# Peptides against a protein of PDB entry 4N7V, part 14

Target 1, 222 residues: chain A of PDB entry 4N7V
Amino acid sequence: TLRSITSPLVAHRLKPIRQKTKKAVVSILDSEEVCVELVKEYASQEYVKEVLQISSDGNTITIYYPNGGRGFPLADRPPSPTDNISRYSFDNLPEKYWRKYQYASRFVQLVRSKSPKITYFTRYAKCILMENSPGADFEVWFYDGVKIHKTEDFIQVIEKTGKSYTLKSESEVNSLKEEIKMYMDHANEGHRICLALESIISEEERKTRSAPFFPIIIGRKP

## One batch from the design tools (peptide; made by RFdiffusion4, then SolubleMPNN)

Design b1_p9_7_s2 (from b1_p9_7 with V1I E7V)
Fold by OpenDDE base, seed 1:
Structure b1_p9_7_s2 (fold): chain B 222 residues (1-222), chain A 9 residues (1-9)
Amino acid sequence: as target 1 above (222 residues)
Amino acid sequence: IELPEIVLP
């Protein structure tokens, strides 16, 4: 099943973006829908031959073939759907489109990993919890130049000197220099606070059924 | 936001 490969993409709260490659253009629209345009070149002109338009919650996929399958010249936005449109739910998406959906999903996940959900300024650092899940990325930009990037899989440290390294186990973390451990401790504290705030705010959103509260900024740079 | 290119196979 498609679900065994990927979960429905989630594009909520993401800013519009358009990325062009040789074979495709992927866009997050103002509507927070995601579009994959499949591109072919003919006579030095690029044409959109197929479009997958995915709802912001990832559960609805609309597929159309511009200009009756003849293609539509690539423009600055996806071509509008014409008469022959197919609409699928996530679980009913034909297998032939799974790879393209996965592509969209990976793109959205990447965007989410770089999209601030919570920005928290401490006395020492700017902390940012990102939108991706599970295990959202967490970045800490210390005002003195140290940088820490936490993901579900690793921790990257950039020291004042520019020395950079990646930690992938607790043992490696424990082997850090004492001065770096201090930065890590602060980063971890900021991380815990952001996660706590996320939980509290998300619960309030659920209760109120109102517009999203995120992204949020807590404090300001000293 | 600067994103690395994702290539569709």
Scores: peptide ipSAE 0.041, ipTM 0.759, DockQ to the pose 0.141
Fold by OpenDDE base, seed 5:
Structure b1_p9_7_s2 (fold): chain B 222 residues (1-222), chain A 9 residues (1-9)
Amino acid sequence: as target 1 above (222 residues)
Amino acid sequence: IELPEIVLP
């Protein structure tokens, strides 16, 4: 099943963006829908031959073939659907489109990993919890130039000198210099606080059913 | 942001 390959993408709260590659253009629209335009070159002109438009919650996929399948010249936005539109739910998406959906999902997940959900200013650093899940990325930008980036898979450290390294195990973390451990401790504390705030705010958001509370900024740069 | 090139069917 498609679900065994990827979860429905979630594009809520993401800013619009358009990224062109050799064979595709992927966009997050103002509506927070996601579009994958499949591009073919003919006579030195690029044409959109197929479009997958995915709802912001990832559960609905609309597929159409511009200009009756003849293609539509690539523009600064996806072509509007006209005829021969197919609409699928996530679980009913034909297998032939799974790879394209996965492409969209990867893009959205990348964007989410770079989209602040909570920004928290401490005395020493700007902490940012990102939108991706599970295991949201967490970045700490210390005002003195040190940076720590935590992901589900690793921790990257950039020291004042610009020296960078990646930690992938607990033993490596434990082997850090004491001065670096101080930064790590602060980063971990900031992370804990952001996660706690996320939980609290999300619960309130659920209860009120109002406009989204995120992204949120806590504190200010000293 | 940039994704690596992916070959789509």
Scores: peptide ipSAE 0.045, ipTM 0.777, DockQ to the pose 0.148
Fold by OpenDDE base, seed 4:
Structure b1_p9_7_s2 (fold): chain B 222 residues (1-222), chain A 9 residues (1-9)
Amino acid sequence: as target 1 above (222 residues)
Amino acid sequence: IELPEIVLP
């Protein structure tokens, strides 16, 4: 099943963006829907031959073929759907579209990993918990120039000197220089706090049924 | 937001 390969994408709270590649253009729209435009080149002109429009919650996929499959000239936005539109639920999406959905999902996850959900200013750093899940990225920008970037898979450290390295195990973390461990400790504390706040705020958001509380900024730069 | 290019498989 598609669900065994990927979860429905979640584009809520993401800002509009459009990224062009040779084969496709992927967009997050103002509506927070996600569009994948499949691009073909004919006579030095790029045409959109197929569009997947995915709802913000990832559960509905609308597929259409511009100009009855003849293609529509590539523009600064997806072509409007006209006729011959197919609508699928996530669980009913034909397998032939799974790779394209996965592409959209990966793009959205990447955007989410760079989209602040919680910005938390401490005495020493600007901490940012990102929107991606599970295991949201967490960045710590220390005011003295040190940077720590935590992902589900690794921790990247950039020291004051500009020296950069990646840690992929607890053993490597434990082998850090003492001065770097101090930064790591602070980063971990900020991370814990952001996760706790995320939980609390999300619960209140659920209860109030109001506009999204995120993104949120806590504190201010000293 | 700066994103690296993602290529369709």
Scores: peptide ipSAE 0.041, ipTM 0.760, DockQ to the pose 0.141
Fold by OpenDDE base, seed 3:
Structure b1_p9_7_s2 (fold): chain B 222 residues (1-222), chain A 9 residues (1-9)
Amino acid sequence: as target 1 above (222 residues)
Amino acid sequence: IELPEIVLP
């Protein structure tokens, strides 16, 4: 099943963006829907032959073929659907479209990993918890030039000198120089706080059923 | 934000 390969994409709170590649254009719309335009070139002109429009929660996929399948000239936005529109739920999406859905999902996940959900300023650093899940990316930009980037899979450290390295195990973390451990300790504390705030704020959003609180900024740069 | 190009699989 598609679900065994990927979860429904989640594009809530993401800013509109449009990225073109050779074969496709992927967009997050103002509506927070995600569009994949499949592009083919003919006579030095690019045409959109197929469009997958995915709802912001990833659960509904609308597929259409512009201009009766003849294609529509590539523009600055997806072509509007007209006739011959197919609508699928995530679990009913034909297998032939799974790769394209996965492409959209990967793009959205990448955008989420670079989209601030919580920005937290400490005495020593700017901390940012991103939108991706599970295990949101967490970045710490120390004012002295040190950077720590935490992902679900690794921790990247960039020292003042520009020296960069990646840590993938607790053993490697424990083998760090004492000076770097201090930065790591601060990063971990900031991370803990951001996660706690995320939980509290999310609960309040649930209770109030109002406009989203995220993204949020806590504190200010000293 | 700047994102790297993703190639359609």
Scores: peptide ipSAE 0.041, ipTM 0.758, DockQ to the pose 0.141

Design b1_p9_7_s3 (from b1_p9_7 with V1E E7V)
Fold by OpenDDE base, seed 1:
Structure b1_p9_7_s3 (fold): chain B 222 residues (1-222), chain A 9 residues (1-9)
Amino acid sequence: as target 1 above (222 residues)
Amino acid sequence: EELPEIVLP
Protein backbone atom coordinates (compact mmCIF):
# COMPACT_ATOMS: atom_id res chain seq x y z
CA THR B 1 0.00 0.00 0.00
CA LEU B 2 0.99 3.60 -0.38
CA ARG B 3 0.73 4.00 3.36
CA SER B 4 3.41 1.37 3.80
CA ILE B 5 5.94 3.52 2.00
CA THR B 6 4.87 7.00 3.08
CA SER B 7 2.41 8.85 5.23
CA PRO B 8 0.14 11.54 3.89
CA LEU B 9 2.15 14.69 3.41
CA VAL B 10 1.42 17.64 5.63
CA ALA B 11 1.90 21.06 4.12
CA HIS B 12 0.14 23.14 6.73
CA ARG B 13 1.86 26.37 7.69
CA LEU B 14 4.40 26.06 4.91
CA LYS B 15 5.24 29.10 2.87
CA PRO B 16 4.68 29.02 -0.87
CA ILE B 17 7.59 27.77 -2.90
CA ARG B 18 8.14 26.65 -6.47
CA GLN B 19 11.11 24.52 -7.40
CA LYS B 20 11.85 23.55 -10.96
CA THR B 21 13.87 20.61 -12.15
CA LYS B 22 14.33 19.24 -15.63
CA LYS B 23 11.54 16.72 -15.37
CA ALA B 24 9.29 18.20 -12.76
CA VAL B 25 8.21 21.30 -10.95
CA VAL B 26 7.03 21.00 -7.40
CA SER B 27 5.13 23.77 -5.71
CA ILE B 28 3.56 24.61 -2.43
CA LEU B 29 0.76 27.02 -3.21
CA ASP B 30 -0.66 29.86 -1.19
CA SER B 31 -3.48 27.49 -0.40
CA GLU B 32 -0.87 25.13 1.07
CA GLU B 33 -1.75 22.58 -1.56
CA VAL B 34 1.13 20.78 -3.19
CA CYS B 35 1.48 20.44 -6.93
CA VAL B 36 3.76 18.21 -8.92
CA GLU B 37 4.00 19.18 -12.56
CA LEU B 38 5.57 16.63 -14.84
CA VAL B 39 7.49 18.42 -17.54
CA LYS B 40 8.39 17.41 -21.06
CA GLU B 41 10.45 19.42 -23.48
CA TYR B 42 9.37 19.77 -27.09
CA ALA B 43 10.89 22.09 -29.65
CA SER B 44 12.79 24.02 -27.00
CA GLN B 45 9.60 24.61 -25.05
CA GLU B 46 8.71 22.95 -21.79
CA TYR B 47 5.23 21.56 -21.38
CA VAL B 48 3.36 20.31 -18.37
CA LYS B 49 1.95 16.94 -19.30
CA GLU B 50 0.62 15.81 -15.97
CA VAL B 51 -0.28 17.47 -12.70
CA LEU B 52 -0.75 15.98 -9.27
CA GLN B 53 -2.44 18.40 -6.94
CA ILE B 54 -2.36 17.24 -3.36
CA SER B 55 -4.37 18.74 -0.55
CA SER B 56 -2.61 20.37 2.37
CA ASP B 57 -3.35 17.38 4.57
CA GLY B 58 -2.16 14.98 1.90
CA ASN B 59 -5.38 13.00 1.85
CA THR B 60 -6.79 14.11 -1.47
CA ILE B 61 -5.01 13.84 -4.79
CA THR B 62 -6.34 15.48 -7.92
CA ILE B 63 -4.76 14.42 -11.17
CA TYR B 64 -5.24 16.01 -14.55
CA TYR B 65 -3.57 16.10 -17.93
CA PRO B 66 -3.54 19.58 -19.40
CA ASN B 67 -5.03 20.04 -22.86
CA GLY B 68 -6.21 16.48 -23.05
CA GLY B 69 -2.71 15.24 -22.62
CA ARG B 70 -1.17 17.49 -25.21
CA GLY B 71 0.43 19.52 -22.49
CA PHE B 72 0.37 23.09 -21.36
CA PRO B 73 3.32 25.45 -21.68
CA LEU B 74 5.24 25.65 -18.44
CA ALA B 75 4.48 28.85 -16.62
CA ASP B 76 5.04 30.41 -13.23
CA ARG B 77 2.22 28.38 -11.74
CA PRO B 78 0.52 25.06 -12.36
CA PRO B 79 -1.95 25.03 -15.22
CA SER B 80 -5.60 25.08 -14.34
CA PRO B 81 -7.34 21.74 -14.22
CA THR B 82 -9.17 20.62 -17.33
CA ASP B 83 -12.58 19.04 -17.44
CA ASN B 84 -10.99 15.62 -17.26
CA ILE B 85 -9.97 15.37 -13.65
CA SER B 86 -9.41 12.34 -11.47
CA ARG B 87 -9.78 12.69 -7.75
CA TYR B 88 -8.47 10.12 -5.32
CA SER B 89 -8.15 9.66 -1.64
CA PHE B 90 -4.75 8.76 -0.29
CA ASP B 91 -5.69 5.12 0.16
CA ASN B 92 -7.28 4.88 -3.27
CA LEU B 93 -4.45 6.41 -5.24
CA PRO B 94 -3.48 4.17 -8.14
CA GLU B 95 -0.08 2.60 -7.76
CA LYS B 96 1.15 4.28 -10.91
CA TYR B 97 1.13 7.57 -9.04
CA TRP B 98 2.77 6.41 -5.84
CA ARG B 99 6.25 7.41 -6.85
CA LYS B 100 5.10 10.88 -7.74
CA TYR B 101 3.28 11.21 -4.47
CA GLN B 102 6.37 10.09 -2.65
CA TYR B 103 8.31 12.70 -4.54
CA ALA B 104 5.95 15.36 -3.32
CA SER B 105 6.09 14.00 0.18
CA ARG B 106 9.85 14.07 0.27
CA PHE B 107 9.87 17.62 -0.92
CA VAL B 108 7.38 18.69 1.70
CA GLN B 109 9.32 16.90 4.39
CA LEU B 110 12.46 18.69 3.33
CA VAL B 111 10.69 22.02 3.40
CA ARG B 112 9.33 21.22 6.81
CA SER B 113 12.81 20.44 8.10
CA LYS B 114 13.78 23.96 7.19
CA SER B 115 10.62 25.70 8.34
CA PRO B 116 10.69 27.18 11.83
CA LYS B 117 7.88 26.09 14.09
CA ILE B 118 9.24 27.54 17.30
CA THR B 119 12.00 30.08 17.59
CA TYR B 120 13.35 30.48 21.09
CA PHE B 121 15.96 33.04 22.02
CA THR B 122 18.03 32.25 25.06
CA ARG B 123 20.73 34.29 26.68
CA TYR B 124 23.30 32.47 24.62
CA ALA B 125 21.62 31.20 21.47
CA LYS B 126 18.84 31.28 18.95
CA CYS B 127 17.04 27.95 19.08
CA ILE B 128 14.77 26.77 16.30
CA LEU B 129 12.47 23.77 16.32
CA MET B 130 11.43 22.88 12.79
CA GLU B 131 8.15 21.60 11.39
CA ASN B 132 9.22 18.14 10.25
CA SER B 133 8.14 14.97 11.98
CA PRO B 134 8.78 12.64 13.57
CA GLY B 135 11.79 13.96 15.42
CA ALA B 136 11.78 17.53 14.24
CA ASP B 137 15.08 19.11 13.39
CA PHE B 138 16.43 21.42 16.03
CA GLU B 139 19.01 24.09 15.37
CA VAL B 140 20.94 26.14 17.84
CA TRP B 141 22.84 29.20 16.73
CA PHE B 142 24.99 30.42 19.55
CA TYR B 143 25.76 34.11 19.46
CA ASP B 144 29.46 33.39 19.75
CA GLY B 145 29.47 31.41 16.53
CA VAL B 146 28.97 27.83 17.64
CA LYS B 147 26.23 25.99 15.80
CA ILE B 148 24.47 22.75 16.64
CA HIS B 149 22.04 20.97 14.36
CA LYS B 150 20.09 18.06 15.77
CA THR B 151 18.15 15.66 13.60
CA GLU B 152 16.55 12.35 14.27
CA ASP B 153 19.67 10.67 12.93
CA PHE B 154 22.60 12.80 13.97
CA ILE B 155 23.98 15.88 15.64
CA GLN B 156 26.17 18.23 13.68
CA VAL B 157 28.48 20.57 15.51
CA ILE B 158 30.22 23.58 14.05
CA GLU B 159 32.77 25.09 16.36
CA LYS B 160 33.98 28.67 16.50
CA THR B 161 36.98 27.76 14.41
CA GLY B 162 34.74 26.41 11.71
CA LYS B 163 35.59 22.85 12.56
CA SER B 164 32.60 20.69 11.78
CA TYR B 165 31.78 17.14 12.74
CA THR B 166 28.82 14.82 13.05
CA LEU B 167 27.85 12.71 16.02
CA LYS B 168 25.75 9.60 15.48
CA SER B 169 25.86 7.86 18.83
CA GLU B 170 25.65 8.65 22.49
CA SER B 171 29.18 7.42 22.90
CA GLU B 172 30.41 10.07 20.54
CA VAL B 173 28.43 12.69 22.39
CA ASN B 174 29.95 11.59 25.65
CA SER B 175 33.43 11.84 24.22
CA LEU B 176 33.06 15.50 23.35
CA LYS B 177 35.41 18.08 24.75
CA GLU B 178 34.17 19.62 27.93
CA GLU B 179 33.76 23.02 26.38
CA ILE B 180 31.58 21.55 23.65
CA LYS B 181 29.53 19.64 26.18
CA MET B 182 28.52 22.95 27.67
CA TYR B 183 27.09 24.01 24.35
CA MET B 184 25.39 20.67 23.96
CA ASP B 185 23.84 20.95 27.39
CA HIS B 186 22.43 24.34 26.55
CA ALA B 187 21.17 23.08 23.22
CA ASN B 188 19.45 20.17 24.90
CA GLU B 189 17.80 22.45 27.40
CA GLY B 190 16.53 24.70 24.65
CA HIS B 191 15.30 21.66 22.82
CA ARG B 192 13.40 20.43 25.84
CA ILE B 193 11.76 23.79 26.30
CA CYS B 194 10.73 24.00 22.67
CA LEU B 195 9.22 20.54 22.79
CA ALA B 196 7.34 21.43 25.92
CA LEU B 197 6.01 24.60 24.37
CA GLU B 198 5.02 22.73 21.25
CA SER B 199 3.03 20.29 23.30
CA ILE B 200 1.27 22.96 25.29
CA ILE B 201 0.44 25.12 22.31
CA SER B 202 -0.71 22.18 20.22
CA GLU B 203 -3.04 21.11 22.97
CA GLU B 204 -4.52 24.58 23.17
CA GLU B 205 -5.01 24.58 19.42
CA ARG B 206 -6.85 21.30 19.68
CA LYS B 207 -9.10 22.54 22.44
CA THR B 208 -9.96 25.86 20.89
CA ARG B 209 -10.07 24.65 17.30
CA SER B 210 -8.74 28.03 16.37
CA ALA B 211 -6.36 29.18 13.70
CA PRO B 212 -2.83 27.86 14.01
CA PHE B 213 -0.68 29.44 16.66
CA PHE B 214 2.52 28.42 14.94
CA PRO B 215 5.00 29.59 13.97
CA ILE B 216 5.85 31.26 17.24
CA ILE B 217 8.78 33.26 18.50
CA ILE B 218 9.74 33.30 22.14
CA GLY B 219 12.00 36.06 23.36
CA ARG B 220 14.45 38.18 21.44
CA LYS B 221 18.12 38.19 20.73
CA PRO B 222 19.90 39.91 23.60
CA GLU A 1 9.95 7.24 -14.39
CA GLU A 2 12.80 8.64 -12.40
CA LEU A 3 12.20 11.89 -10.63
CA PRO A 4 15.19 14.01 -9.75
CA GLU A 5 16.31 14.67 -6.25
CA ILE A 6 14.93 17.87 -4.83
CA VAL A 7 17.24 20.12 -2.90
CA LEU A 8 16.11 23.34 -1.39
CA PRO A 9 18.37 26.27 -2.19
Scores: peptide ipSAE 0.060, ipTM 0.809, DockQ to the pose 0.881
Fold by OpenDDE base, seed 4:
Structure b1_p9_7_s3 (fold): chain B 222 residues (1-222), chain A 9 residues (1-9)
Amino acid sequence: as target 1 above (222 residues)
Amino acid sequence: EELPEIVLP
């Protein structure tokens, strides 16, 4: 099943963006829908041959072939759907479109990993919990120049000197210089707090049923 | 803010 290889993408709260590659253009629209435009080149002109338009919650996929399948010149936005539109639910999406959906999902996850959900200012750093899930990225920008970037897979450290390295195991974390451990401890504390606040705010958001509370900023730069 | 290029499989 599609669900076994990816979850429905979630584009809520993401800002509009358009990313062009050689083979495709992926967009997050003002509506928070996600569009994948499949691009072909003919006579030195790029044409959109196929469009997947995915709802913000990832559960509805609308597929159409611009200009009756002849293609539509690539523009600064997806071509409008006209005729021969197919609409699928996530669980009913034909397998032939799974890779394209997965591509959209990966793009959205990437955007989410760079989209602040909670910004938390401490005495020493600007902490940012991102939108991606599970295991949201967490960045700590210390005011003295040190940076720590935590992902589900690794921790990247940039020291004051500009020296950069990646940690992929607890053993490597434990082998850090004592000075760096202090930064890591602070980062971990900020991370814990952000996760706790995320939980509390999300629950309150659910109860209130109003406009999204996120993104949110906590504190201010000293 | 810049996102790296993603290529369709």
Scores: peptide ipSAE 0.052, ipTM 0.779, DockQ to the pose 0.113
Fold by OpenDDE base, seed 5:
Structure b1_p9_7_s3 (fold): chain B 222 residues (1-222), chain A 9 residues (1-9)
Amino acid sequence: as target 1 above (222 residues)
Amino acid sequence: EELPEIVLP
């Protein structure tokens, strides 16, 4: 099943973006829908031959072939759908489109990992919890130049000198110099606070059924 | 179709 290889993508709260590659263009629209345009070059002109338009919640996939399959010249936005539009639910998407959906999903996850959900200013750093899940990325930008980036898989440290290294195990973390451990401790505290706030705010959103509260900024740079 | 690597600066 498609679910065995990916979950429905979630593009809520993401800013519009359009990224062109040689064979595809992927976009997040103002509507928070996600579009994958498959591009073919003919006579030095690029044409969109196929479009997958995915709803913001990832559950609906609309597929169309511009200009009756002849293709439509690549523009600054996806071509409008015409006739012969196919609509699928996530669980009913034909297997031949799974790879393209997965591509869109990976793109969205990448964007989410770079999209602030909570920005928290401490005395020493700007902390940012990102939108991706599970295990949202967490970045700490210390005002003195140190940076710590936590992901589900690793912790990256950039020291004042610009020296960068990656930690992938607890033993490596424990082997850090005491000076660096101080930064790590602060980062971890900021992370804890952001996670706590995320939980509280999300619960309030659920109860209130109001407009989204995120992204949110707490505090200000000293 | 072969899709390229996704890169977001």
Scores: peptide ipSAE 0.060, ipTM 0.809, DockQ to the pose 0.888
Fold by OpenDDE base, seed 3:
Structure b1_p9_7_s3 (fold): chain B 222 residues (1-222), chain A 9 residues (1-9)
Amino acid sequence: as target 1 above (222 residues)
Amino acid sequence: EELPEIVLP
């Protein structure tokens, strides 16, 4: 099943963006829907031959073939759907479209990993918890030039000198120089705080059913 | 911020 290889994409709170590659254009719309335009070139002109329009919660996929399948010239936005459209739920999406959905999902996940959810300024650093899940990316930009980037899979450190390295195990973290451990400790504390705040704010958002609280900024740069 | 290009698999 599609669900066994990916979860429904989640594009809530993401800013509109349009990214073009040779074979496709992926967009996050103002509506927070996600569109994948499949592109073919003919006579030095690019045409959109197929469009997957995915709802912001990833659960509904609308597929259409512009201009009766003849294609529509590539423009600055997806072509409007015509009368010949197919609508699928996530669990009923034909297998032939799974790869394209996965592409959209991966793109959205990448965007989420670069989209601030919580920005937290400490005495020493700017901390940013991103939108991706599970295990949201967490970046710490120390004012002295050190940078720490935490992901679900690794921790990347960039020192003042520009020296960079990746840590993938606890043993590697424990083998760090004492100086770097201090930065790591601060990063971890900021991370803990952001996660705690995320939980609290999300709960309040649920209770009040108000407009989204995120993204949020806490504190300010000294 | 602009994201890196992703090639359709």
Scores: peptide ipSAE 0.050, ipTM 0.778, DockQ to the pose 0.114

Design b1_p9_8_s1 (from b1_p9_8 with D5E)
Fold by OpenDDE base, seed 2:
Structure b1_p9_8_s1 (fold): chain B 222 residues (1-222), chain A 9 residues (1-9)
Amino acid sequence: as target 1 above (222 residues)
Amino acid sequence: VDLPELSLP
């Protein structure tokens, strides 16, 4: 099943973006829907031959073929659906579209990993918890130039000198220089705080059913 | 945001 290889994408709170590749254009729309336009080149003109429009919660996929499959000239936005529109739920999506959905999902996940959910200014750093899940990326930009980027899979450190390295195990973390451990400790504390705030704010958001509270900024740069 | 090329037939 599709669910066994990916979860429904979640594009809520993401800003509109459009990224073109050779074979596709992927967009997050103002509506927070995600569109994958499959592009073919013919006579030096690019045409959109197929469009997957995915709901912001990833659960509904609308597929259409512009101009009855003849294609529509590539523009600055997806072509509007007109004829022969197919609508699928996530669990009923034909397998032939799974790869395209996964592409959209990866794109959204990448965007989410770069989309601030919580920005928290400490005395020493700008901390940013991102939108991706599970295990949201967490970035710490120390005012002195040190950067720590935590993901579910690794921790990247950029030192003042520009020296960069990636830590993938606890043993590597434990082997850090003492001076770097201080930065890591601060980063971890900031991370803990952001996660705690995320939980609290998300709960309030759920209760109020109002406009989204995120993204939020806590504190200010000294 | 950079995403690898979509591998499609």
Scores: peptide ipSAE 0.050, ipTM 0.795, DockQ to the pose 0.184
Fold by OpenDDE base, seed 3:
Structure b1_p9_8_s1 (fold): chain B 222 residues (1-222), chain A 9 residues (1-9)
Amino acid sequence: as target 1 above (222 residues)
Amino acid sequence: VDLPELSLP
């Protein structure tokens, strides 16, 4: 099943963006829908032959073939659907479209990993919890130049000297120099606080049933 | 935000 290889993409709260490659253009629209345009070149002109328009919650996929399948010239936005539109739920998406959906999902996930959800200023650092899930990326920019980047898979440390290394196990974390452990401790504290705030704010957002509270900034730079 | 080229026929 499609669900076995990816979850429905979530594009909520993401800013519009358009990224072109040789064979495709992927966009997040103002509506927070995601579009994948499949591009073919004919006589030095690029044409959109197929479009997957995915809802912001990833559960609905609308597929159409511009200009009766002849293609529509590539522009600064996806072509509007006209006729011969197919609509699928996530679980009913034909297998032939799974790779294209996965491409969209990967793009959205990457954008989310770079989209601040919570920015928290401490006495020593700017902490940022990102939008991706599960295991949102967490970045800590210390004012003295040290940087810590936590992901679900690893922790990257950049020291004042520019020395950079990646940690993938608790053992490696425990083997850090004492001075670096101090930065890690602070990063972990900031991370905990951001996760707690995320939970509290999300609950209030649910109760209020209004515009999104995120992204949010807590504190200020000293 | 950079993704590799989509490998499709």
Scores: peptide ipSAE 0.050, ipTM 0.795, DockQ to the pose 0.183
Fold by OpenDDE base, seed 5:
Structure b1_p9_8_s1 (fold): chain B 222 residues (1-222), chain A 9 residues (1-9)
Amino acid sequence: as target 1 above (222 residues)
Amino acid sequence: VDLPELSLP
């Protein structure tokens, strides 16, 4: 099943973006929908032959073939759907489209990993919890130049000297020199606080049924 | 944001 490969993409709160590759253009629209345009070159002109338009919650996929399948010239936005539009739910998406959906999902997840959900300024650093899930990326930019980037898979450290290394196990973290451990401790504290705030704010958002509270900024640079 | 090239059938 498609679900065994990927979960429905979530594009809520993401800013519009358009990225072109050789074979495709992927976009997040103002509506927070995601479009994958499949591109073919003919006579030195690029044409959009197929479009997957995915809802912001990833659950609905609309597929159409511009200009009756003849293609539409590539432009700065996806071509509008016309005739012969197919609509699928996530669980009913034909297998032939799974790879394209997965591409969209990976794109959205990447964007989410770089989209601030909570920005928290401490005395020593700018902390950022990102939108991706599970295990949102967490970045700490210390004002003295040290950077720590935490992901679900690793921790990257960039020291003042520019020295960079990646930690993938607890033993490696425990083997850090003492001065770096201080930065790590601060990063971990900032992370804990951001996660706590995320929980509290999300609960309030649920209760109030208001407009999205995120992204938020806590504090300010000293 | 930069993704690798899409390899599609």
Scores: peptide ipSAE 0.049, ipTM 0.797, DockQ to the pose 0.160
Fold by OpenDDE base, seed 1:
Structure b1_p9_8_s1 (fold): chain B 222 residues (1-222), chain A 9 residues (1-9)
Amino acid sequence: as target 1 above (222 residues)
Amino acid sequence: VDLPELSLP
């Protein structure tokens, strides 16, 4: 099943973006829908032959073939659907489209990993919890130049000197220089606070069912 | 944001 290889993408709160590759253009629209345009070249002109338009919650996929399948010239936005539109739920998406959906999902996930959900200024650093899940990326920009980037898979450290390294195990973390441990401790505290705030704010957001509370900024740079 | 090229059949 599609669900066995990817979860429905979630594009909520993401800013519009458009990325072109040789064979495709992927976009997050103002509506927070995601579009994959499949591109072919003909007579030195690029044409969109197929479009997957995915809802912001990833659960609805609308597929159409511009200009009766003849293609529509590539422009600065996806072509509007005309005739012969197919609409699928996530669980009913034909297998032939799974790879394209997965591509969209990966794109959205990447964008989410770079999209601030919570920005928290401490005395020593700017902390940013990102939108991706599970295990949102967490970045800490210390005002003295040290940077720590936490992901679900690793921790990257950039020291004042520019020395950079990646930690993938607790043993490696424990083997850090004492000076770096101080930064890590602060980063972890900031991370804990952001996660706690995320939980609290999300719960209030759920209760009120109003406009999104995120992204949010807490504090300011000293 | 940078994704690799989409490989289509």
Scores: peptide ipSAE 0.050, ipTM 0.796, DockQ to the pose 0.158

Design b1_p9_8_s2 (from b1_p9_8 with D2E D5E)
Fold by OpenDDE base, seed 4:
Structure b1_p9_8_s2 (fold): chain B 222 residues (1-222), chain A 9 residues (1-9)
Amino acid sequence: as target 1 above (222 residues)
Amino acid sequence: VELPELSLP
């Protein structure tokens, strides 16, 4: 099943963006829907031959073929659906579209990994918890120039000198110089706080019918 | 944000 390969994409709170490649254009719209436009070149002109429009919660996929399948000239936005529209739920999406859905999902996850959910200013750093899940990216920008980027898979460190390296295990973290460990300790504390706040705020958000609370900024630069 | 090219059949 598609669900065994990927979860429904979640594009809530993401800003509009459009990325063009040779064969496709992927967009997050103002509506927070996600569109994959499949592009073909004909006579030195690019045409959109197929569009997957995915709801913000990833559960509904609308597929259409612009201009009766003849294609529509590539523009700065997806072509509007006119006819020959198919609508699917996530769980009944034909397998032929799974790869394209996965592409959209990966794009959304990447955008989410770069989209601040919580910005937390400490005495020493700007901490940012991102929107991606599970295991949201966490960035710490120390005011003195040190940067730590935590992902589910690794920790990247950029030192004051510009020296950068990636840590992939706890043993590597434990082998760090004492000076760097201090930065790591602060980063971990900021991370813990952001996760705690995320939980609390999310619960309050669930209880309210107001606009989303995120993204949120806590504190300010000293 | 950059993704690799989509490989289509």
Scores: peptide ipSAE 0.063, ipTM 0.827, DockQ to the pose 0.182
Fold by OpenDDE base, seed 5:
Structure b1_p9_8_s2 (fold): chain B 222 residues (1-222), chain A 9 residues (1-9)
Amino acid sequence: as target 1 above (222 residues)
Amino acid sequence: VELPELSLP
């Protein structure tokens, strides 16, 4: 099943973006829908032959073939759906479209990993919790130039000198120089706080049924 | 944001 290889993409709160590759254009629309345009070149012109339009919650996929499959010239936005559109739920998406959906999903996850959900300014750093899940990316930009980037898979450290290294185990973290551990401790504290705030804010958002509270900024740069 | 090339059949 598609669900066994990916979860429904979540594009909520993401800013519009359009990225062209050789064979496809992927977009997050202002509506927070995600479009994958499959591109074919003919006579030195690029045409959109197929479009997957995915709802912001990833659960609905609309597929259409511009100009009855003849294609529509590639433009700055996806072509509008015409007649003969197919609509699928996530769980009913034909297997032939799974790769395209996965592509969209990966794109959305990448965008989410770079989209601030919570920005928290401490005395020493700008901390950013990103939108991706599970295990949201967390970045700490220390005002003195040190940077720590935490992901679900690793921790990247960039020192003042520009020296960069990646930590993938607790043992490696424990072997850090004492001076670097200080930065790590601060980063971890900032991370804890952001996660706590995320929980609290999300709960309030649920209770009030209000417009999205995120992204949010806590504090200000000193 | 940049993604790898889409490997579609």
Scores: peptide ipSAE 0.062, ipTM 0.826, DockQ to the pose 0.161
Fold by OpenDDE base, seed 2:
Structure b1_p9_8_s2 (fold): chain B 222 residues (1-222), chain A 9 residues (1-9)
Amino acid sequence: as target 1 above (222 residues)
Amino acid sequence: VELPELSLP
């Protein structure tokens, strides 16, 4: 099943963006829907032959073939659906579209990993918890130039000198120089706080059913 | 159809 290889994408709160590649254009629209335009080049002109429009919650996929399958010239936005529109739920999406959905999902996940959910200014750093899940990326930009980037899979450190390295195990973390451990400790504390705040704010957001509280900025740069 | 790797600015 599609669900066994990916979860429904979640594009809520993401800013509009459009990324063009050779074979596809992927967009997050103002509506927070996600569009994958499959592009084909013919006679030095790019045409959109197929469009997957995915709802912001990832659960509905609308597929259409512009201009009766003849294609529509690539523009600055997806072509509007006209005729022969197919609508699928996530669990009923034909397998032939799974790869394209996964592409959209990966794109959204990437955007989410770069989209601030919580920005928290400490005395020493700007901490940013991102929108991606599970295990949201967490970045710490120390005012002195040190950067720590935590993901679910690794921790990247950029030192003042510009030296950078990636840590993938606790053993490697434990082997850090004492100076770097201090930064790591601060980063971890900031991370803990952001996660706690995320939980609290999310719960309040759920209760109020109001406009989204995120993204949020806490504190100010010294 | 193989889609290319994703990159964001």
Scores: peptide ipSAE 0.052, ipTM 0.782, DockQ to the pose 0.899
Fold by OpenDDE base, seed 3:
Structure b1_p9_8_s2 (fold): chain B 222 residues (1-222), chain A 9 residues (1-9)
Amino acid sequence: as target 1 above (222 residues)
Amino acid sequence: VELPELSLP
């Protein structure tokens, strides 16, 4: 099943973006829908031959072939669906489209990992919890130049000297120099606080049924 | 079709 390969993508709260590659263009629209345009080149002109338009919650996929399958000239936005369109739910998406959906999902996940959800200024650092899930990326930019980047899979440390290394186990974390452990402790505290705030704010969003509260900024740079 | 690699600035 598609679900065994990837979960439905989630594009809520993401800013519009359009990224062109040789064979595809991926966009997040103002509507927070995600479009994958498949591009072919003919006589030095690029044409969109196929479009997957995915809802912001990832559960609905609309597929169409511009200009009766002849293609539509590549522009600054996806072509509007005018001809025969197919509409699928996530669980009913034909297998032939799974790779393209996965591509969209990976793109969205990457964007989410770089999209601030909570920015928290401490006495020593700017902390940022990102939108990706599960295990959102967490970045800490210390005012003295030290940087810590936590992901679900690793922790990257950049020291004042520019020395950079990656930690993938508790043992490696425990082997850090004492001065670096102090930065790690602060980063972990900021991380905990951001996660707690995320939970509280998300609950309030549910109760109020209003516009999203995220992204938010807490505190100020000293 | 083979989709290209993803890269964000």
Scores: peptide ipSAE 0.053, ipTM 0.785, DockQ to the pose 0.911

